# Peptides against a protein of PDB entry 5OOQ: the designs that were tried, part 2

Target 1, 227 residues: chain A of PDB entry 5OOQ
Amino acid sequence: YREDVRQVVTHPANALSFLQPGRLVEISVNGKDNYGWGAVVDFAKRINKRNPSAVYTDHESYIVNVVVNTMYIDSPVNLLKPFNPTLPEGIRPAEEGEKSICAVIPITLDSIKSIGNLRLYMPKDIRASGQKETVGKSLREVNRRFPDGIPVLDPVKNMKIEDEDFLKLMKKIDVLNTKLSSNPLTNSMRLEELYGKYSRKHDLHEDMKQLKRKISESQAVIQLDDL

## One batch from the design tools (peptide; aimed at target 1 R23 L120 N158)

Design b2_p28_7_s3 (made by RFdiffusion4, then SolubleMPNN; from b2_p28_7, 14 letters changed)
Fold by OpenDDE base, seed 4:
Structure b2_p28_7_s3 (fold): chain B 227 residues (1-227), chain A 28 residues (1-28)
Amino acid sequence: as target 1 above (227 residues)
Amino acid sequence: SSFLKLITEEEIEAFRKEEEERRRREEE
């Protein structure tokens, strides 16, 4: 269900209106590389100059440039190409104990885990020397101010997603959350979310994704059994 | 601090309208 929500939220029809400069977004690239919360620089429609006939999925049809402060220091950031979401090998978040730097990375909408209800003041020239680091400091300050997590946009209240199927999905999730709030499984999901927010370990993120999938599958199975 | 802003519903709506206008211009 969470992935279904994410798919709707990150769809261009919904997400692009909320990708203003400075918008906080939680970034996970290729389902493995969790960069945490970054700040939107800009976005553009993905154009393949080499293959103008290239068709991208909706979630891959736009490129979002984001500032992250979790880039591994020895990542080949010089190989990053603006508006190319195919990241070079070695571009990854810093793991626990590793040093990180600020970088601007191009991502697809599919790499957005969540959209925050916060916006940073962005320098006019983010490409100028030192400006990325300023944003990086701001991101650290945000994380300090929101120890319980950065507030996420409400898909219905804030994003005004009015799709009937989506509303039904959200109602189901709310019911499940209400039921699960009393269930030990909810504590495990909250714990997983909590760990996901704090997990700087690549392996833990993959494990969490697998666990989330298993939980989602198990919930789907439980729903099938309850029917 | 001037570096952080909570997005209000009014601002969200303003941004949505701006984005819709931008899209219309790009489609024309």
Scores: peptide ipSAE 0.134, ipTM 0.708, DockQ to the pose 0.098
OpenDDE base, seeds 1, 2, 3, 5: peptide ipSAE 0.048, 0.094, 0.025, 0.132; ipTM 0.610, 0.645, 0.504, 0.673; seeds 1, 5 fail the geometry check

## One batch from the design tools (peptide; aimed at target 1 R119)

Design b2_p29_2 (made by RFdiffusion4)
Pose (drawn by RFdiffusion4):
Structure b2_p29_2 (pose): chain A 225 residues (1-48, 51-227), chain P 29 residues (1-29)
Amino acid sequence: YREDVRQVVTHPANALSFLQPGRLVEISVNGKDNYGWGAVVDFAKRINNPSAVYTDHESYIVNVVVNTMYIDSPVNLLKPFNPTLPEGIRPAEEGEKSICAVIPITLDSIKSIGNLRLYMPKDIRASGQKETVGKSLREVNRRFPDGIPVLDPVKNMKIEDEDFLKLMKKIDVLNTKLSSNPLTNSMRLEELYGKYSRKHDLHEDMKQLKRKISESQAVIQLDDL
Amino acid sequence: EEEEEEEELEEVMEESKELLEEAEEEEEE
């Protein structure tokens, strides 16, 4: 349900109104590379010199400044409006130095939209400007160690569509349902939940393998035939 | 609460602006 709300928030109709320069966003491109919290510089519509149609979330490209780029990552390969990050450009590992950089992303690569925004120079492409902004991101990350506050989708972003409101209520219902479980006020909750979640991942992982073995025991493309 | 959020936002914008001015002064030197 929360992931469902995220798509409603990041859809161009609602998200673009709040994508002003300097807006803070949490970037998790393709659900794999987590760059942490960054600052939006600008955005523009995606035009594929083949005029291909794009998905609503991929219809726009946002350039954001990050402060967690791997230091030896080859940034010279980036095209201004190509959000497919080349192989080797990755967030810095836990033990590796970081460098400030600007990357293009589609809206689907935004995990959350912040209520804070930085002062940014006119030319972020100018000398030392991307570096200076990276310093500001480091400070905001210190003042807010637990995280940056998110924008309230209803109160701040004024999202009032009825289908979305039912979705928000569906979350509150599940939360109070969760808060009424006997385990909520338990000390072993983290232990037991982790112990169970590992057994569950295996069950789902084993089920994936279990089906592959059976289909391959028989002839391969007999069904296609 | 809305006033507190506005104040926090202004503070963050002022701090980041001060850092940019300091960086410009260092470049001039």

Design b2_p29_8 (made by RFdiffusion4)
Pose (drawn by RFdiffusion4):
Structure b2_p29_8 (pose): chain A 225 residues (1-48, 51-227), chain P 29 residues (1-29)
Amino acid sequence: YREDVRQVVTHPANALSFLQPGRLVEISVNGKDNYGWGAVVDFAKRINNPSAVYTDHESYIVNVVVNTMYIDSPVNLLKPFNPTLPEGIRPAEEGEKSICAVIPITLDSIKSIGNLRLYMPKDIRASGQKETVGKSLREVNRRFPDGIPVLDPVKNMKIEDEDFLKLMKKIDVLNTKLSSNPLTNSMRLEELYGKYSRKHDLHEDMKQLKRKISESQAVIQLDDL
Amino acid sequence: EEEEEEEEEEEEEEIEEEVEEAIEESEEE
């Protein structure tokens, strides 16, 4: 349900109104590369000079400044409006130095939208400007070690559509349902949950393999035939 | 070396003041 709410928040109709310059966002592109918290510089509509149609979330491209780019990542390959990050551009690993950079992303690559925003120079492309902004991101990350506060979708973003409101209530219902479980006030919860979640990943992982073996035992494309 | 360290400390204080002003402005919004 939370992932369902994220799509409603990041959809251009609601998200673009709050994508002012300097807006803080948590970037997780394609659910794999997590660049941490960054600052939005600008955004524009995506125009595919084949005029291809794009999905609502991919219809727009946002340039963001990050402070967790891997230092030896080849940033010279980036095209201004191409959100497909070339192979080798990745977030710095846990033991590797980081460098401030600007990357393009689609809206689907935003994990959360912050209520804070930085002061940004007019030309981020200017000399040393992307570096200075990266310093400010490092300070905000210090004052807020647990995380940056998110914008409230209803109170701040004034999202009042009825279908969305029922979705928010569905979450509150499951939370109070979760808070009424005997294990909520337990010390072994982290231990038992992790022990179970590992067994569950295997079950789902094994089920994936179990089906592959059976379909391949028989002829391959007999069904296609 | 001491002059360079004093210049770095002044730059850090300027950054802290700019971030504090940006947080206050965001809270007023």

Design b2_p29_8_s3 (made by RFdiffusion4, then SolubleMPNN; from b2_p29_8, 12 letters changed)
Fold by OpenDDE base, seed 5:
Structure b2_p29_8_s3 (fold): chain B 227 residues (1-227), chain A 29 residues (1-29)
Amino acid sequence: as target 1 above (227 residues)
Amino acid sequence: SEEERRRREEEERRIREEVDRAIEESLAE
């Protein structure tokens, strides 16, 4: 269901009006390379100059340029071609322990996981020296302020998606989430974890009590022998 | 240098203010 929601949200008819410069978007390229939250620079309709008759799917028909601050430092960023969403080999996010840099990457709508309810200031010339890094610092500050995640645009309230089937889907998801949250099994698993922790604590407490009794008994026996 | 430190602090302040504004604007929408 999450993917179904994503497909609707990232459809050009819905997404493009919310891809203003500075809009935060969560990026996953090819379903594997997670760049985290980036900031939109601009977007354009995908045009293949070599094959003008090329037909793209709706989600591949636009290219979005985004600033990311998670690019692996040794990635061949110089090989990046503007408005070419086919990224060169070696372009990837930094892994844990690796250093990252800021970069502008072209992505398709299909690479957007979510659209944030936040817009940063986007410099007019992002390619100017230091501008990408400034946006990168702003992204870091946003992430610092939202440790539980950046707020996502509400598809209904914010994006005003009024499609009946979509509304039904959202209601179904809400009901399922409510059921999952209220599910006695999740409560029972939490209760079982709590009971497991409580049982372990009680067992430890009983073990400590038994150990204290044994120590007291041993001390009493030693005192009787000294007596 | 002390001047470089001051410049960094000013930049950090500007970034914080920018993010504050962005958050406030997001709450108004």
Scores: peptide ipSAE 0.542, ipTM 0.911, DockQ to the pose 0.547
OpenDDE base, seeds 1, 2, 3, 4: peptide ipSAE 0.540, 0.540, 0.537, 0.539; ipTM 0.910, 0.910, 0.910, 0.911

Design b2_p29_8_s4 (made by RFdiffusion4, then SolubleMPNN; from b2_p29_8, 14 letters changed)
Fold by OpenDDE base, seed 2:
Structure b2_p29_8_s4 (fold): chain B 227 residues (1-227), chain A 29 residues (1-29)
Amino acid sequence: as target 1 above (227 residues)
Amino acid sequence: SREEEERRREEEEKLREQVDRAIAESLAE
């Protein structure tokens, strides 16, 4: 059930509108590398320059850049490629007793375990010296204040996911409390149907993003002409 | 130095305020 909820929550149609700069997300890469809570820098649609016809799943179709403060200090962070979610060998979170550093890593939506109901201040230039560390300090402060865990966005109340099947899933989870077993929505067909319903929202979000980009570009041109 | 410690305290306070604001905003939604 939890995975089913995660699949719905992290679908582009639902997640992207909540992946603003500074949004906290809990990160697990490839289901094994837990970086804990990080902060969103930005996101972009995944584009394969070598294979423009490459088709990605919905959860792999976007790249989210996130600041983490749990990167193993000896990880080859210099080998990280922007907007490449295929992480180099050796990129991993610090284990217990190991030192960690702040890093910006590109992840897919599938690597988001949960979306937090907190948005930190995100510096405009995260690549500038010391900026990642500043965000890292903020992350530590948040973790200090929430020893029992950072508040997660409520899929219904906060994210306004109103799909009937999803609501039924949530009700079932609420009733079952700790006993999350098999869910009828685990059927790929139902997830696909849910994805189909979300496609319109996804398209709208992308259109809005494109429009905002065009507006920003036009304003930049006007400013250049006025200079 | 005392100045470095003061700057550090100011930075920590700013950070605390930023986090407080973030929490407050999350509760208002």
Scores: peptide ipSAE 0.278, ipTM 0.807, DockQ to the pose 0.471
OpenDDE base, seeds 1, 3, 4, 5: peptide ipSAE 0.262, 0.237, 0.209, 0.243; ipTM 0.798, 0.784, 0.756, 0.788; seed 4 fails the geometry check

## One batch from the design tools (peptide; aimed at target 1 R119)

Design b2_p30_1 (made by RFdiffusion4)
Pose (drawn by RFdiffusion4):
Structure b2_p30_1 (pose): chain A 225 residues (1-48, 51-227), chain P 30 residues (1-30)
Amino acid sequence: YREDVRQVVTHPANALSFLQPGRLVEISVNGKDNYGWGAVVDFAKRINNPSAVYTDHESYIVNVVVNTMYIDSPVNLLKPFNPTLPEGIRPAEEGEKSICAVIPITLDSIKSIGNLRLYMPKDIRASGQKETVGKSLREVNRRFPDGIPVLDPVKNMKIEDEDFLKLMKKIDVLNTKLSSNPLTNSMRLEELYGKYSRKHDLHEDMKQLKRKISESQAVIQLDDL
Amino acid sequence: EKIKIYVDESDDTEEILKKLEGDDVEVIVE
């Protein structure tokens, strides 16, 4: 349900109104590379030129400044409006130095939208400007160690569509349902939940393998035939 | 140099301003 709400928030109709320069966003591109919190510089429509049609979330490209780029990552390969990050450009590992950079992303790569925004120079491309902004991101990350506050989708972003409101209520219902469980006020909750979640991942992982073995025991493309 | 930050007005504005208090930070509420 929360992932469902995220798609409603990041859709161009609602998200673009709040994508002013300097807006803070949490970037997680393709659900794999987590660059932490960054600052939006600008955005523009994606034009595929072969005029190919794009998905609503991929219809726009946003350039954001990040402060967690791996230091030896080859940033010279980036094209301004190509959000497919070349192989080797990755967030810095836990033990590796970081460098400020600007990357293009589609809207689907935004995890959350912040209520804070930075002062940014006119030319981020200018000398030392991307570096200066990276310093500001490091300070915001210090003042907010637990995280950056998110924008309220209803109160701040004024999203009032009825279908979305039912979705928000569906979450509150499941939360109070969760808060009424006997384990909520338990000390072993983190232990037991982790112990169970590992057993559950295996069950789902084993089920994936279990089906592969059976289909391959028989002839391969007999069904296609 | 002071860092300038823009904060959108909301119910949590006062708590955010207290966290951003400092000699090196300038806050602009919109």

Design b2_p30_3 (made by RFdiffusion4)
Pose (drawn by RFdiffusion4):
Structure b2_p30_3 (pose): chain A 225 residues (1-48, 51-227), chain P 30 residues (1-30)
Amino acid sequence: YREDVRQVVTHPANALSFLQPGRLVEISVNGKDNYGWGAVVDFAKRINNPSAVYTDHESYIVNVVVNTMYIDSPVNLLKPFNPTLPEGIRPAEEGEKSICAVIPITLDSIKSIGNLRLYMPKDIRASGQKETVGKSLREVNRRFPDGIPVLDPVKNMKIEDEDFLKLMKKIDVLNTKLSSNPLTNSMRLEELYGKYSRKHDLHEDMKQLKRKISESQAVIQLDDL
Amino acid sequence: EEEEEEEEELEEVLEESKELLEEAEEEEEE
């Protein structure tokens, strides 16, 4: 349900109104590369030019400044409005140095929208400007070690559509349902949950393999035939 | 009260980030 709410928040109709320059966002592109918290510089509509149609979330491209880019990542390959990050551009690993950079992303690559925003120079492309902004991101990350506060979707973003409100209530119901479980006030919860979640991943992982073996035992494209 | 606190925190962040930019400009002029 939370992932369902995220799509409603990041949809251009609601998200674009709050994508002012300097807006803080948590970037997780394609659910794989997590760049941490960054600052939005600008955004524009995506024009595919071949005039191809785009999904609502991919319909727009946002340039954001990050401070967790891998230092040897080849940033010279980036095109201004191409959000497909070339192979080799990745977030710095846990033991590798980082460098401030600007990357393009679609809206689907935003994990959360912050209520804070930085002061940004007019030309982020100017010399040393992207570096200076990266310093500010490092400070905000220090004053908020647990995380940056998110914008409230209803109170702040004034999202009042009825279907969305039922979705928010569905979450509160499951939370109070979770808070009424005997294990909520338990010490072994982290231990038992992890022990179970590992067994569950295997079950789902094994089920994936179990089906592959059976379909391949028989002829391959007999169904296609 | 909570909205005012959030406004104050935002203003602090904007002032500090602006000061850092001014310091970086002064260093470049030197």

Design b2_p30_5 (made by RFdiffusion4)
Pose (drawn by RFdiffusion4):
Structure b2_p30_5 (pose): chain A 225 residues (1-48, 51-227), chain P 30 residues (1-30)
Amino acid sequence: YREDVRQVVTHPANALSFLQPGRLVEISVNGKDNYGWGAVVDFAKRINNPSAVYTDHESYIVNVVVNTMYIDSPVNLLKPFNPTLPEGIRPAEEGEKSICAVIPITLDSIKSIGNLRLYMPKDIRASGQKETVGKSLREVNRRFPDGIPVLDPVKNMKIEDEDFLKLMKKIDVLNTKLSSNPLTNSMRLEELYGKYSRKHDLHEDMKQLKRKISESQAVIQLDDL
Amino acid sequence: EEEEEEEEKEEEEIIEELLEEEIIAPPIDF
């Protein structure tokens, strides 16, 4: 349900109103590369030019400044309005140095939208300007070690559509349902949950393999035939 | 509930310090 709410928040109709310059966002592009918290510089509509139609979330491209880019990542390959990050551009690993950079992203690559925003120079492309902004991101990350506060989707973003409100209530219901479980006030919860979640991943992983073996035992494209 | 109010006040104080240091911009009204 939370992932369902995220799509409602990041949809251009609601998200673009709060994508002013300097807005803080948590970037997780394609659910794989997590660049941490960054600052939005600008955004514009995506024009595919061959005039191809785009999904609502991919319909717009946002340039954001990050401070967790891998230092030897080849940033010279980036095109201004191409959100497909070339192979080799990745977030710095846990033991590798980082460098401030600007990357393009679609709205689907935003994990959360912050209530804070930085002062940004007019030309982020200017010399040393992307570096200076990266310093400010490092300070915000220090003052907020546990995380940056998120915007409230109803109170702050004034999202009042009825279908969305039922979704929010569905979450509160499951939370109070979770808070009423006997294990909520238990010490072994982290241990048992992790022990179970590992067994569950295997079950789902084994089920994936179990089906592949059976379909391949028989002829391959007999169904297609 | 009192602990949550104290945490909210601590966060407001941090935001006020960031505003005084001109690291962050004030909020925009809608």

Design b2_p30_5_s1 (made by RFdiffusion4, then SolubleMPNN; from b2_p30_5, 12 letters changed)
Fold by OpenDDE base, seed 2:
Structure b2_p30_5_s1 (fold): chain B 227 residues (1-227), chain A 30 residues (1-30)
Amino acid sequence: as target 1 above (227 residues)
Amino acid sequence: KEEEEKRKKELEEIIEEMLKEKLIAPPVEY
């Protein structure tokens, strides 16, 4: 059930509008490498320049750049390629007792375990020297202030996911958390139907993003022409 | 319910403090 919720929450149609700079996200890469809470820098649609015909799943169709403060110090961070979510070998979180550093890593939506209901105040230029460390300090401070965990976005109240099947799923989870008795099998079939509905919303979001870019570009051109 | 409300209030207070410190950005109105 948690995975089902995660799949819905991290779908582009739902997640992208909440991936503002500084948004806290809990990161698990390949279901194994837990980086903990990181901060969103930006995101972009995944484009394969070498294979433009590459088709990605919805959850793999975007790259999110995130600052983490849990990168193992001896990780080959210099091998990280911007906008390449396929991380080099040796890129991993620090284990207990190991030293960690701050790094910006590209991840897919599928690597988001949860989306926090908080956004860090982000430096303007995260790539500038020392800025990642500043974010790292902020992350530590936030974690310190929330010993019971960083508050997660409510999919219904905050994210306004109003799909009936999703609401039913949430209700079932609530009931299960209280009673542990309801049958999980019926919910997996409904996820595919949910994805079909979200796919349309995703297209709208991309259209809006493209439109906003075009407007911004047009305004920039107009300003240049007025200069 | 009262404990939940208390926890909610405590959370809000923490958030407000962090906002004042500019540790976090203002919530996005949804």
Scores: peptide ipSAE 0.552, ipTM 0.915, DockQ to the pose 0.623
OpenDDE base, seeds 1, 3, 4, 5: peptide ipSAE 0.550, 0.551, 0.549, 0.550; ipTM 0.914, 0.914, 0.913, 0.914

Design b2_p30_8 (made by RFdiffusion4)
Pose (drawn by RFdiffusion4):
Structure b2_p30_8 (pose): chain A 225 residues (1-48, 51-227), chain P 30 residues (1-30)
Amino acid sequence: YREDVRQVVTHPANALSFLQPGRLVEISVNGKDNYGWGAVVDFAKRINNPSAVYTDHESYIVNVVVNTMYIDSPVNLLKPFNPTLPEGIRPAEEGEKSICAVIPITLDSIKSIGNLRLYMPKDIRASGQKETVGKSLREVNRRFPDGIPVLDPVKNMKIEDEDFLKLMKKIDVLNTKLSSNPLTNSMRLEELYGKYSRKHDLHEDMKQLKRKISESQAVIQLDDL
Amino acid sequence: EEEEEEEEEEEEEEEEEEEEEEEGKLIFPE
């Protein structure tokens, strides 16, 4: 349900109104590379010089400044409007130095939109400007160690469509349902939940393998035939 | 006069807070 709400928030109709320069966003491109909190510089529509149609979330490209780029990552390969990050450009590992950089992303790569925004120079491309913005991101990350406050989708972003409101209520219902469980006020909750979540991942992982073995025991493309 | 000046200052602060809620709080570098 929360992932369903994220798509409603990041859709161009609602998200673009609040993508002003300097807007803080949490960037998680393709659900794999987590660059942390960054600052939006600008955005523009995606034009594929084959005029291909794009998904609503991929219809736009946003350039964002990050402060967690791996230091030896080859940034010279980036094209301004190509959000497919080349192989080797990755967020810095837990033990590796970081460098400030600008990357293009589609809207689907935004995990959350913040209520804060930075002061940014006119030319981020100018000398030392991307570096100075990276310093500001480091400070905001210190004042807010637990995280940057998110924009309220209804109160701040004024998203009032009825279908979305029912979705928000579906979450509140499940939360109060969760808060009424006997384990909510338990000390072993983190232990037991982790112990169970591991067994559950295996069950789902084993089920994936279990099906592969059976289909391959028989002839391969007999069904296609 | 002093009470009218304090009410004008409170109205200016409320307008600034509403602008921050709409636009977001702008943070300047140190």

Design b2_p30_8_s1 (made by RFdiffusion4, then SolubleMPNN; from b2_p30_8, 12 letters changed)
Fold by OpenDDE base, seed 4:
Structure b2_p30_8_s1 (fold): chain B 227 residues (1-227), chain A 30 residues (1-30)
Amino acid sequence: as target 1 above (227 residues)
Amino acid sequence: DEEEEKKKKEEEEEKKKKEEEENGKLIYPS
């Protein structure tokens, strides 16, 4: 269900009005390269000058330029072409322990994992020397202010998506989330976490807690995969 | 004049609040 929501949210009819300069978006290129949260610079309709008759899907029909602060330092960023979403080989996010730099990358709407309910004040000229790094600092500051994650736009409350099938989908997700939160196992784990400080049977309680956590995580993952 | 300016300021704050609720908060670099 999460992918179905993403498809609706990232459709041009819904997403473009929320892709103002400085809009925070969570970026995943080709479902593999996770750049984390970036900031929108601008967007434009995808035009193929070499093949004007090229037909793109709705989610591939626009190019969004985004500032990311997670680009691998040795990535060939000089090979990036404005408004070309086909990224050169070696363009990737930094892995754990690697150094990162700020870069502007062109992405499609299909590479947007989430749209944040926050906007950064953007420099007038993002291509000027040092301006990308200024946005990179702002992104770090936002991540610091929101340790539990950047708030995501509500598709119904914020984006005003009123499609009946989508509303039914959202209602199903809410019911499932409520069931997950009301799951006796999850509630028992919270209770055990609260009361475990008072139980002298530390080892068996810890093992049971780990087992319950593993079961709850497995059920949550299964239910999230079904969403 | 002062009451009208106060009303205009309240309306601008309410408009800003509504914009933040619909479009999210604008964060300025520190």
Scores: peptide ipSAE 0.274, ipTM 0.686, DockQ to the pose 0.723
OpenDDE base, seeds 1, 2, 3, 5: peptide ipSAE 0.232, 0.260, 0.255, 0.247; ipTM 0.679, 0.679, 0.681, 0.681; seed 1 fails the geometry check

Design b2_p30_8_s2 (made by RFdiffusion4, then SolubleMPNN; from b2_p30_8, 12 letters changed)
Fold by OpenDDE base, seed 5:
Structure b2_p30_8_s2 (fold): chain B 227 residues (1-227), chain A 30 residues (1-30)
Amino acid sequence: as target 1 above (227 residues)
Amino acid sequence: KEKEEKEKKEEEEEKKKKEEEEKGKLIYPS
């Protein structure tokens, strides 16, 4: 259910309006590399110059540049290509006890775990010397101010997601959180319908199949871990 | 005139504050 909500929240139709400069986002790249909370620099539609006909899923169709302060110091950050979300090998967050640096990384919407209800004041030129470090200090200060976690955008109250199926999903999640007993399969189908509606609005039907596969695979992994 | 200009500035500041609140709390680097 959390993944289902994440998929809706991070969909371009919902997320992009909240990815203003300085917006805090929680970043997990490839489901493995947790960078923690970063700050949005900007975003752009993903364009493959080599293959202009490349079709990306909704969640992969935009690149979000984010400042993180958790980049492993020995990561080959010089190999980072702006607007290329395929990160070079060795680009990873610092582990416990490792030193970290500030970096700007290009991510997809799929790499956003959560969107915070906070924004940082962003320097005009983040690439200027010392500016990333300034943002990094601000990120540390935010984490200090919110020891219980950075407040997350409420999908309904803040993001104004008024989709009926989503509201039903949220209600179900609330009920499930209260009653533990309701069937995960019914929610995946509703998510599929939601994505189908979003997809139909944007001709993204194939993206739904891939998303369903990923969700199904993720659920299968969860089921395998629960077995 | 001066009072009206002050009121207009306060309204603009309140409007900016509301817009900033709607966009989420803006934290300035200390």
Scores: peptide ipSAE 0.051, ipTM 0.562, DockQ to the pose 0.631
OpenDDE base, seeds 1, 2, 3, 4: peptide ipSAE 0.050, 0.041, 0.047, 0.046; ipTM 0.442, 0.557, 0.572, 0.548; seeds 1, 3 fail the geometry check

